# Peptides against a protein of PDB entry 8PQO: the designs that were tried, part 159

Target 1, 252 residues: chain A of PDB entry 8PQO
Amino acid sequence: VLLKEYRVILPVSVDEYQVGQLYSVAEASKNETGGGEGVEVLVNEPYEKDGEKGQYTHKIYHLQSKVPTFVRMLAPEGALNIHEKAWNAYPYCRTVITNEYMKEDFLIKIETWHKPDLGTQENVHKLEPEAWKHVEAVYIDIADRSQVLSKDYKAEEDPAKFKSIKTGRGPLGPNWKQELVNQKDCPYMCAYKLVTVKFKWWGLQNKVENFIHKQERRLFTNFHRQLFCWLDKWVDLTMDDIRRMEEETKRQ

## One batch from the design tools (peptide; made by RFdiffusion4, then SolubleMPNN)

Design b1_p23_2_s4 (from b1_p23_2, 16 letters changed)
Fold by OpenDDE base, seed 1:
Structure b1_p23_2_s4 (fold): chain B 252 residues (1-252), chain A 23 residues (1-23)
Amino acid sequence: as target 1 above (252 residues)
Amino acid sequence: MEPSMELKMTFANIILDYYLKAA
């Protein structure tokens, strides 16, 4: 098992981020081939547990059409079915990813707190001390080009070049996070993303767990660069606007 | 229905990495 807490600081408020995240997920999904093909929604309902209120979703991703023929032919039953269970109680979110074949031997868990700070809180997910001491804190700087793979880099998604017309935020210079402390008119937040990866195959555990973390870090970096650079597209939208957009998308 | 970004990116890269190594 490998745990890392990714801390993503953004020059947006927690309330703004809720809209921006939903918009950016929708926009990014449109740019990917295959759309919702092979996605089955089993559950989509409100939940309440231990004072936590939100929306629960259970999706199955059927990957049979997404893999090469030789993989499909060699894959055991259930190996190409991925389950995603998500609890969205913004500003807290939890996602659990499992596989039918691997069962308890495979887990990706992503737990996120969105806080109006600069990533200074320790153990925001309230882990036991023994567990917390094994968590690596990883800071993602959306303005740092060195954290972006060359193949992923786009100038229009570079926070160091982007200037928001609607808000005046950006471009983000090398010391933008330190400067935020003195900019009283600019909101800020941190997404604390605790990622737990378990892959219990002897000889491959560390390799696969580290690989998955590398991909998650890449995803978080690129996504939040997009989210910020798309600020002018979503900052004036309301949650009601987002809900209408989602309903319209479901009808297509 | 929209697939989660986390799942798509993670598993797409895993599958691609496996394919590239197996080919």
Scores: peptide ipSAE 0.029, ipTM 0.673, DockQ to the pose 0.249
Fold by OpenDDE base, seed 2:
Structure b1_p23_2_s4 (fold): chain B 252 residues (1-252), chain A 23 residues (1-23)
Amino acid sequence: as target 1 above (252 residues)
Amino acid sequence: MEPSMELKMTFANIILDYYLKAA
C-alpha cells in the first residue's frame, strides 16, 4: 500500500472551484475519445451517512472494447471490469476504484478535502497517527512547468502565461503563492487529495503502486492547470448552469 | 454517463503503457 497526499493550491475560492471542477471535467471528457463507451451506471442517488450528505454513484467501466482482442481472450473473468464508487459531498469527495478479478488485492482510493487555505493543514483527512506517518505530502504547483511532461504541455493551458480577463488573476509567477497572501482580493484554496493505492501482486506491488501514483499526479497537475486557464469560461457560471449543461450533454 | 477524470486517465495510461512496453 502506498499513500500520498497531493496538495493542489489554486487562486480560486472553494465555491468557485465547485463550478470550475464540474465544468473542467465535462470539457476534458468531451476531448477524450470514446468517453462514454463501456460505462455502466448502476447507481446515481443522494445519500446521507454520519452527517455527510451528497451524491453517490456506482459505475462499472467495461474495458473489453478498450483492449486488443488477444488481451480480451486471455484476460481472466472480471479482469476488465472496473468498479468506481464515488461519494460527492462537496467540499468533501471520496472515490473508490476496484476490480472484479483482483478483489481485495487492488484498490485506488481518492479522498479530497477542499479548504480555503494554502495547503498548510496537516492530516486534514484525520488518519490515525501511525497511518499518517506513512503519508508523503506532495505539493503540486500548477505554475511550475517542470512538473509537466513535454507531451502534455500546451501554451494555452500554462498558468504562467494565462491572465484572466474577467477576474484579473494570473499570470502565476514563481512566487505566486507567497504573493497571493498579500492580495486581499484574490481568493485561494487547496485541494487535499489523499490517494491510497494497493496492488498486492508479488514482485509488482511497488512498481504498479508507484506507477499509478505517477499517473494520478500527472492527472491532477494537468487538470488543475486546465481548470485555472479555463477560468474565464466558467467563473460566471452557476451550479444551475452546470446542471443544465450536464443534462444537455446526457441528451447527446 | 461519462467516466470520471481520475479513472479515464489512470486506466487509459495503464493500458497504453502496457501495450507500448509489450510492443
Scores: peptide ipSAE 0.029, ipTM 0.676, DockQ to the pose 0.233
Fold by OpenDDE base, seed 5:
Structure b1_p23_2_s4 (fold): chain B 252 residues (1-252), chain A 23 residues (1-23)
Amino acid sequence: as target 1 above (252 residues)
Amino acid sequence: MEPSMELKMTFANIILDYYLKAA
């Protein structure tokens, strides 16, 4: 098991982020081909548990069409079915990813708290001390180009170049986080993303767990660069606007 | 319904990495 807490600092408020995240997910999904293929929605309902209220979703991703034919033909039953269970109780979110074939030998859990701070809280997810001491805190700087793979880099998604016309935020210079503290008119937040990766196959545990973390970090970096650079597209939208957009997308 | 960003991108990258290494 490998745990890392990714801390993504953004020059937006927690309330703004709720809109921006949903917009950016929708926008990014439109830009990717074949994303909706093989997705089965089993559950999509409100939930309430231990004072936590939100939306629960259970999806199955059937990967049969996304792997080579020989893999599909040789794969054990259930090996190409990925289950995603998600609890969205913003500002808290939890996603659990499992596989039918691997059962307890495979887990990806992503737990996120969105806080109006600069990533300074320790153990925001309230882990036991014994577990928390094994968590690596990883700061993602959306303005740091060195954290972006060359193949992922787009100039229009570079926070170091982007200037928001509507808000005046950006571009984000090398010391933007330090400067943000002195800018009382600019909101900020941190997404604390605790990522738990379990892959218990002998000989492959460390390799696969580290690989998955590398991909998650890459995803979080690219996504939040997009979210910020798309600020002018979503900052004036309301949650009702987002809901309408989601409903329109579901009908298509 | 669209897949979550996290799952879609993670597995897309895993699959892509597989193809790149196999080619």
Scores: peptide ipSAE 0.029, ipTM 0.674, DockQ to the pose 0.200
Fold by OpenDDE base, seed 3:
Structure b1_p23_2_s4 (fold): chain B 252 residues (1-252), chain A 23 residues (1-23)
Amino acid sequence: as target 1 above (252 residues)
Amino acid sequence: MEPSMELKMTFANIILDYYLKAA
């Protein structure tokens, strides 16, 4: 088991982020080739548990079309089906990813708190002290180009070049986080993303767990760069606007 | 956050790498 807490600092408010996240997810999904193919939504319903109220989703990602034919033919039943269970009670979110074939031998859990701070809180997810000692805190800097793979880099999604016309935020220079503290009119937040990865297969545990973390970090980095650079597209939208957009997308 | 195509490819690559190593 490998745990890392990714801390993503953004020059947006927690309330703004709720809109921006939903918009950016929808926009990113539209830009994907074959978007939605192989995704089955089993459950999408409100939930209430232990004072937590939000939306619960259960999706299956069928990867049969995403692997070579010979892999598909040789793969055990259920091996190419990924289950995602998500509890969205913003500003808290939890996602659990499992595989039908691997069962207890595979787990990815992502727990996120969105806080109006600069990533300074320790153990925001309230782990036991012994467990917390094994968590590496990883800061993601969306303005740092060195954290972006060349194949992922787009100039229009570079926070170091982008300036929001509507808000005046950006571009984000090398010291943008330090400067943010002195900018009283610029909101900020941190997404604390505790990622738990378990891959119990003998001889592959460490390699796969580290690989998954590397990919998660890559996804978080690219997504939040997009979110910020798309600020002018979503900052004036309300949650009701987002809901309408989602409904319109479902009808297509 | 819904897994992107990149995440789907990540899982596909994990599965592929496993089979390649097991062969």
Scores: peptide ipSAE 0.027, ipTM 0.668, DockQ to the pose 0.644

Design b1_p23_3_s1 (from b1_p23_3, 11 letters changed)
Fold by OpenDDE base, seed 2:
Structure b1_p23_3_s1 (fold): chain B 252 residues (1-252), chain A 23 residues (1-23)
Amino acid sequence: as target 1 above (252 residues)
Amino acid sequence: MEATMEEMLMLANIVLDYYLKAL
């Protein structure tokens, strides 16, 4: 098991981020080939548990059409079915990803707190001390081009170049986080993303767990760069606007 | 038949791609 807490600092408020995240997810999904093909939604309902109130979703990703033929032929039963269970109680979110074949030997869990701070809180997820001591805190700087793979880089999604016309935020220089503290008119937040990865196969555990973390970091980096650079597209939207957009997308 | 490392890495990558869409 490998745990890392990714801390993504953004010059947006917690409330703004809720809109921006949903918008950016929708936009990113449109840009991806295949869209929702092979996605089965088993559950999509409100939940309430231990004072946590939100939306619960259970999806199955059927990957049979997403992998090469030889993989389909060689894959054991259930290996190409991924279950995603998500609890969205913003500003807290939890996602659990499992696989039918690997059962208890595979887990990706992502737990996120969105806080109006600069990533300064320790153990925001309230882990036991023994567990917390094994968590690496990883800061993602959306303005740092060196954290972006060349193949992922787009100039229009570079926070170091982007300036929001609607808000005046950006571009983000090398010291933007330090400067932000003195900018009373600019909100900020941190997404604390605790990622737990388990791949309990002898000889492959460390390699796969590290690989998954590498990909998660890549995803978080690219996504939040997009989120910020798309600020002018979503900052004036309300949650009701987002809900309408989602409903319209479902009808298409 | 047990899945190869390459297959599992591919699957992991695909899953993560789908995860991004589900955020």
Scores: peptide ipSAE 0.025, ipTM 0.639, DockQ to the pose 0.057
Fold by OpenDDE base, seed 4:
Structure b1_p23_3_s1 (fold): chain B 252 residues (1-252), chain A 23 residues (1-23)
Amino acid sequence: as target 1 above (252 residues)
Amino acid sequence: MEATMEEMLMLANIVLDYYLKAL
């Protein structure tokens, strides 16, 4: 098991981020080929548990059409079915990813707190001390070009070049976080993303767990760069606007 | 039959891509 807490600082408020996240997810999905293909939604309902209220979703990703033929031919039964269970109680979110074939030998859990701070809180997910000492904190700087793979880099998604016309935020220079503290009118938040990866196969555990973390970091980096650079597209939207857009998309 | 490392890495990558879309 490998745990890392990714801390993504953004020059947006917690409330703004809720809109921006949903917008950016929708936009990113549109930009990907075959968006939604092989996705089965089993559950999508409100939940209440232990005082937590939110939306629960259970999706199955059928990957048979997404993998090469040789993988499909050799894959054991259930190996290409990925289950995603998500609890969205913003500003808290939890996602659990499992596989039918690997069962208890495979787990990806992503727990996120969105806080109006600069990523300074320790153990925001309230882990036991023994567990917390094994968590690596990883800071993602959306303005740092060196954290972006060349193949992922787009100039239009570069926070170091982008300036929001609507808000005046950006571009984000090398010291943008320090400068942000002095800008009373600029909100900020941190997404604390605790990622738990379990791949319990002898000889492959470390390689696969590290690989998954590497990909998660990559995804978080790219996503939040997009989220910020798309600020002018979503900052004036309300949650009701987002819901309407989602409903319109479902009908297409 | 166990999946190869290559297959598992591929699947992991695909799953993560889907996760991003499901946020």
Scores: peptide ipSAE 0.025, ipTM 0.639, DockQ to the pose 0.057
Fold by OpenDDE base, seed 3:
Structure b1_p23_3_s1 (fold): chain B 252 residues (1-252), chain A 23 residues (1-23)
Amino acid sequence: as target 1 above (252 residues)
Amino acid sequence: MEATMEEMLMLANIVLDYYLKAL
């Protein structure tokens, strides 16, 4: 088991982020080939648990059409079915990813708190002290070009070049996070993303767990760079606007 | 039959990509 807490600081408010995240997810999905093919939604319902109120979703990703033919032919039963259970109680979110074949031997859990701070809170997810000792805190800097793979880099998604016309935010220079403290009118937040990865197969555990974390970090970095650089596209939208957009997309 | 490391890494990449789009 490998745990890391990714802290993503953004020059947006917690309330703004809720809109921006949903917009950016929708936009990113449109740019992907194949759309929602192979995604089965089993459950989509409101939930209340221990004072937490939100939306629960259970999806199955059927990967049979997403892998090469030889992989599909050799894959064990259930190996190409990924279950995603998500509890969205913004500003808290939890996602659990499992596989039918691997059962207890595979888990990806992502728990996120969105806080109006600069990533300074320790153990925001309230882990036991012994567990917290084993968590690496990883700061993601969306303006740091060195954290982006060359194949992922796009100039139009570079926070170090982007200037928001609507808000005046950006471009984000090398010391942008330190400068935020002195910018009274610029909101900020941190997404605290605790990622738990378990891959309990002999000889592959460390390699695969580290790989998954590397990919998670890559995805978080790219996503939040997009989110910020698309600020002018979503900052004036409301949650009701987002809901309408989602409904329109479902009808296509 | 157990999946190869390459196959598992590929699957992991696919799953993570889908996760991001499902947030």
Scores: peptide ipSAE 0.025, ipTM 0.638, DockQ to the pose 0.057
Fold by OpenDDE base, seed 1:
Structure b1_p23_3_s1 (fold): chain B 252 residues (1-252), chain A 23 residues (1-23)
Amino acid sequence: as target 1 above (252 residues)
Amino acid sequence: MEATMEEMLMLANIVLDYYLKAL
């Protein structure tokens, strides 16, 4: 098991981020090859548990049509079905990813707190001290080009070049986080993303767990660069606007 | 944050590669 807490600081408010995240997820999904194909939504309902109230979703990604025929023929039963269970009680979110074939031998858990701070809180997820001492804190800087793979880089998604017309935010210079402390008119937040990766197959555990973390970091970096650079597209939207957009997408 | 289809395919490939090695 490998745990890392990714801290993503953004020049947006916690309330703004809720809209921006939903918008950016929708846009990113449209850009994916075969967007929505092979995705089954089993559950989408409100939940309430232990004082946590939000929306629960259970999705299955059926990958049979997404892999070559020879892979499909060799794949054991359930190997090409990925389950994603998500509890969205914003500003707290939890996602659990599992595979039918690997069962308890595979887990990706992502727990996120969105806080109106600069990533200064320690153990925001309230882990036991013994567990917390094994968590690496990883800061993601959306303005740092060196954290972006060359193949992922797009100038239109570069926070160091983007300036929001609607809000005046950006471009983000090398010291943007330090400068943000003195900019009382610019809201800020940190997404504290505790990622737990478990891969219990002997001989591959450390290699695969580290690889998955590398991919998660890449995903978080690219996503939040997009979210910021798309600020003018979503900042004037309301949650009701987002809900309408989601309903329209479901009807297509 | 939802997992991307690309990421899910990557994970599936890892599982399949290990399965084939174990045969």
Scores: peptide ipSAE 0.029, ipTM 0.676, DockQ to the pose 0.715

Design b1_p23_3_s2 (from b1_p23_3, 10 letters changed)
Fold by OpenDDE base, seed 3:
Structure b1_p23_3_s2 (fold): chain B 252 residues (1-252), chain A 23 residues (1-23)
Amino acid sequence: as target 1 above (252 residues)
Amino acid sequence: MEATMEQMLTLANIVLDSYLESL
């Protein structure tokens, strides 16, 4: 098991982020080949548990149509079915990813707290001390181009070049986080993303767990760069606007 | 946030590769 806590600082408020996240997820999905084909939504309902109130979703990603024929032929039963269970109780979110073939030997869990701070809280997810001492804190800087793969880089998604017309935020220079502290009119938040990866397979555990973390970090980095650079597209939207947009998308 | 198609394909490839290596 490998745990890392990714801390993503953003020059937006916690309330703004709720809108921006939903917009950016929807927008990013439109840019993907194949769209939602092969995604089965088993459950999508409100939940309430232990004072946590939000939306629960259970999706199955059927990848049979997304892989070459020879992969389908070689894949064991259930290997191409990925389950995603998500509890969205913003500002707290939890996602659990499992695979039918790997069963208990595979787990990706992502737990996120969104806080109006600069990533300074320790053990925000309230892990036991024995577990917390093994968690690596990783800061993601959305303005740092060196953290972006060349193949992922787009100038229109570069926070170091983007200037928001509606808010005046950006571009984010090399010391933007330090400067943010002195900018009283600019809100800020941190997404504390605790990622737990378990891949219990002899000889492959460390390799795969580290690889998955690398991919998650890449995903988080790219997503939040997009979120910020799309600020002018979503900052004036309300949650009601987002809900309406989602409903309209479902009808298409 | 939801998993992207790219992420899902990556995970599938990991599972497949791991399975093949385990044979």
Scores: peptide ipSAE 0.028, ipTM 0.684, DockQ to the pose 0.704
Fold by OpenDDE base, seed 4:
Structure b1_p23_3_s2 (fold): chain B 252 residues (1-252), chain A 23 residues (1-23)
Amino acid sequence: as target 1 above (252 residues)
Amino acid sequence: MEATMEQMLTLANIVLDSYLESL
């Protein structure tokens, strides 16, 4: 098991982020080939548990059409079915990813707190002290080009070049986080993403767990760079606007 | 038959991409 807490600081408010996240997810999904093909939604309902209220979703990703033919032919039954269970109680979210074939031998859990701070809180997910000692804190700086793979880099998604016309935010220079503290009118937040990866296969555990973390980091980096650079597209949208957009997309 | 490392890496990449779409 490998745990890392990714801390993503953004020059947006917690409330703004909720809209921006939903917009950016929808936009990113449109840009991906195949869209929602192979996704089965089993459950999508409100939930209430231990004072937490939110939306619960259970999806199955059928990957048979997304993998090479030789993988599909050799994969055991259930190996290409990924289950995603998500509890969205913004500003808290939890996602659990499992596989039908691997069962208890595979787990990806992502727990996120969105806080109006600069990533300074320790153990925001309230882990036991002994467990917290094993968590690596990883800061993602969306303005740092060195954290972006060359193949993923796009100039139009570079926070160091982008300036929001609607808000005046950006471009984000090397010291943007320090400068943000002095800008009374610019909101900020941190997404604390605790990622737990379990891959219990002899000889492959460390390699696969590290690989998954590398991909998660890559994903979080690219996504939040997009989210910020698309600020002018979503900052004036309401949650009702997002809901309408989602409904329209489901009807196509 | 156990999945090869190549198969698992491919699967992991797809899962991660799908997760982004679900955010």
Scores: peptide ipSAE 0.026, ipTM 0.605, DockQ to the pose 0.057; fails the geometry check
Fold by OpenDDE base, seed 2:
Order: C-alpha cells, then sequence, then structure tokens
Structure b1_p23_3_s2 (fold): chain B 252 residues (1-252), chain A 23 residues (1-23)
C-alpha cells in the first residue's frame, strides 16, 4: 500500500472550485475519444451517512473495447471491469476504484478535502498517527512547468501565461502562492487529495503502485492547470447552470 | 493467468483516463 497526499493550491474560492471542477471535467471528457463507451451507471442517488450528505454514484467501466486485443484475450473474467464508487459531499469527496478479478488485492482510493487555505493543514483527513507518518505530502504547483510532461504541455493551458479577463487573476509567476496573501481580493484554496493505492501482486506491487501514483499526479496537475486557464469560461456559471448543462448533455 | 507488467500498465492508463472522465 502506498499513500500520498497531493496538495493543489489554486487562486479560486472553495465555492468557485465546485463549479470549475464540474465544468472542467465535462470539458476534458469531450476531448476524450469514446469517453462514454463502456460506462454503466448502476447507482446515482443522494445519500446521508454520519452527518455527511451528498451524491453517491456507482459506475462500472467495461474496458474490453479500450484495451489491445492481446490484453483482452489474456484477461481473466472480470479483470476488465472496473468499479468506481464515488461519494460527493462537497467540499468532501471520496472515490473508490476496485476490480472484479483482483478483489481485495487492488484498490485506488481518493479522498479530497477542499479547504480555504494554502495547503498548511496537517492530517486533514484525520488518519491515525501510525498511518499518517507513512503519508508523503506532495505539493502540486500548477504554475511550475517543470512538473508537466512535454507531451502534455499546451501554451493555452499554462497558468504562467494565462490572465483571466473576468477576474484579473494570473498570470501565475514563480512566487504566486506567496503573493496571494497580499492580494486581499483574490480567493485561494487547497485541494487535499489523499490517494491510497494498493496492488498486492507479488513482484509488481511497488512498480504498479508507484506507476498509478505517477499517473494520478500527472492527472491532477494537468486537470488543475486546465481548470485555472478555463476560469473565464466557468467563473460566471452557477451550480444550477452546471446541472442544466449536465442534464442537456445526458439527453444527447 | 497473471497479467504482464506491460498489460497492467496499459490497464492502469485506461483506468486513470476513465477516472478523469468520471470526476
Amino acid sequence: as target 1 above (252 residues)
Amino acid sequence: MEATMEQMLTLANIVLDSYLESL
């Protein structure tokens, strides 16, 4: 098991982020080839548990059409079915990813707290001390080009170049996070993403767990760069606007 | 049958891409 807490600081409010996240997910999904194929939604309903109130979603991703033929031929039954259970109680979110074949030997869990701070809180997910001492804290700087793979880099998605016309935020210089405290009119937040990866197969555990974390970090970095650079597209939208857009998309 | 590292890496990439779409 490998745990890392990714801390993503953004020059947006917690309330703004809720809109921006949903918009950016939808926008990014449009650019993916075959994005809706092989996705089965089993459950999508409100939930309330232990004071947490939100939306629960259970999806199955059928990967048979997305993998190479040789993988499909060698994959045992259930190996290409990925279950995603998500609890969205913003500003808290939890996602659990499992596989039918690997059962307890595979887990990706992502727990996120969105806080109106600069990533300074320790153990925001309230882990036991023994567990917390094994968590690596990883700061993602959306303005740092060195954290972006060359193949992923787009100038139009570079926070160091982008300036929001609607808000005046950006471009983000090398010390942008330190300068936020002096900008009274600029909100900020941190997404604390605790990622737990378990891949129990002997001989492959460390390689796969590290690989998954590497990909998660890459994903978080690129996504939040997009979220910020798309600020002018979503900052004036309300949650009701987003919900309407989602409903319209589902009807197509 | 155990999957090769190459197969698992391919699957991991697909899963991660799919996760992004589900956020």
Scores: peptide ipSAE 0.026, ipTM 0.599, DockQ to the pose 0.058; fails the geometry check
Fold by OpenDDE base, seed 5:
Structure b1_p23_3_s2 (fold): chain B 252 residues (1-252), chain A 23 residues (1-23)
Amino acid sequence: as target 1 above (252 residues)
Amino acid sequence: MEATMEQMLTLANIVLDSYLESL
């Protein structure tokens, strides 16, 4: 088991982020080839548990059409079915990913708290002390080009070059996080993303767990760079606007 | 009506991309 807490600091408020996240996910999905093919939605309903209130979703991703033919032919039964269970109670979110074949031997869990701070809180997810001492805190700096793979880099998605016309935020210089403290008119937040990866297969555990974390970090970095650079596209949208956009997308 | 957060970052897509890159 490998645990890392990714801390993504952004020059947006927690309330703004809720809109920006939904917009950016929708925009990113339009750019993906293959659409919703192979996605089965089993459950999509509101939930309430222990004071947590939100939306619960259970999806199955059938990967048979997404892998090469030889992989499909060799894959054990259930190996290409990924289950995603998600509890969205913004500003808290939890996603659990499992595989039918691997059962308890495979787990990806992502728990996110969105807080109006600069990533200074320790153990925001309230782990036991023995578990917390094994968690690596990883700061993602969306302005740091060195954290972006060359193949992923786009100048139009570079926070170090972008300036929001609507808000005046950006470009983000090398010390932008420290400068936020002195800018009373610029909101900020941190997404604390605790990622738990378990892959119980002798000889491959560490390799696979580290690989998955590498991909998660890559995704978080690219996504939040996009979110910030698309600020002028979503900052004036309401949650009702987002809901309408989602409904329109479902009808296409 | 509570907003359906259907657009969470599809972790499944991350897993898929990771799987495809490992192949």
Scores: peptide ipSAE 0.028, ipTM 0.677, DockQ to the pose 0.119

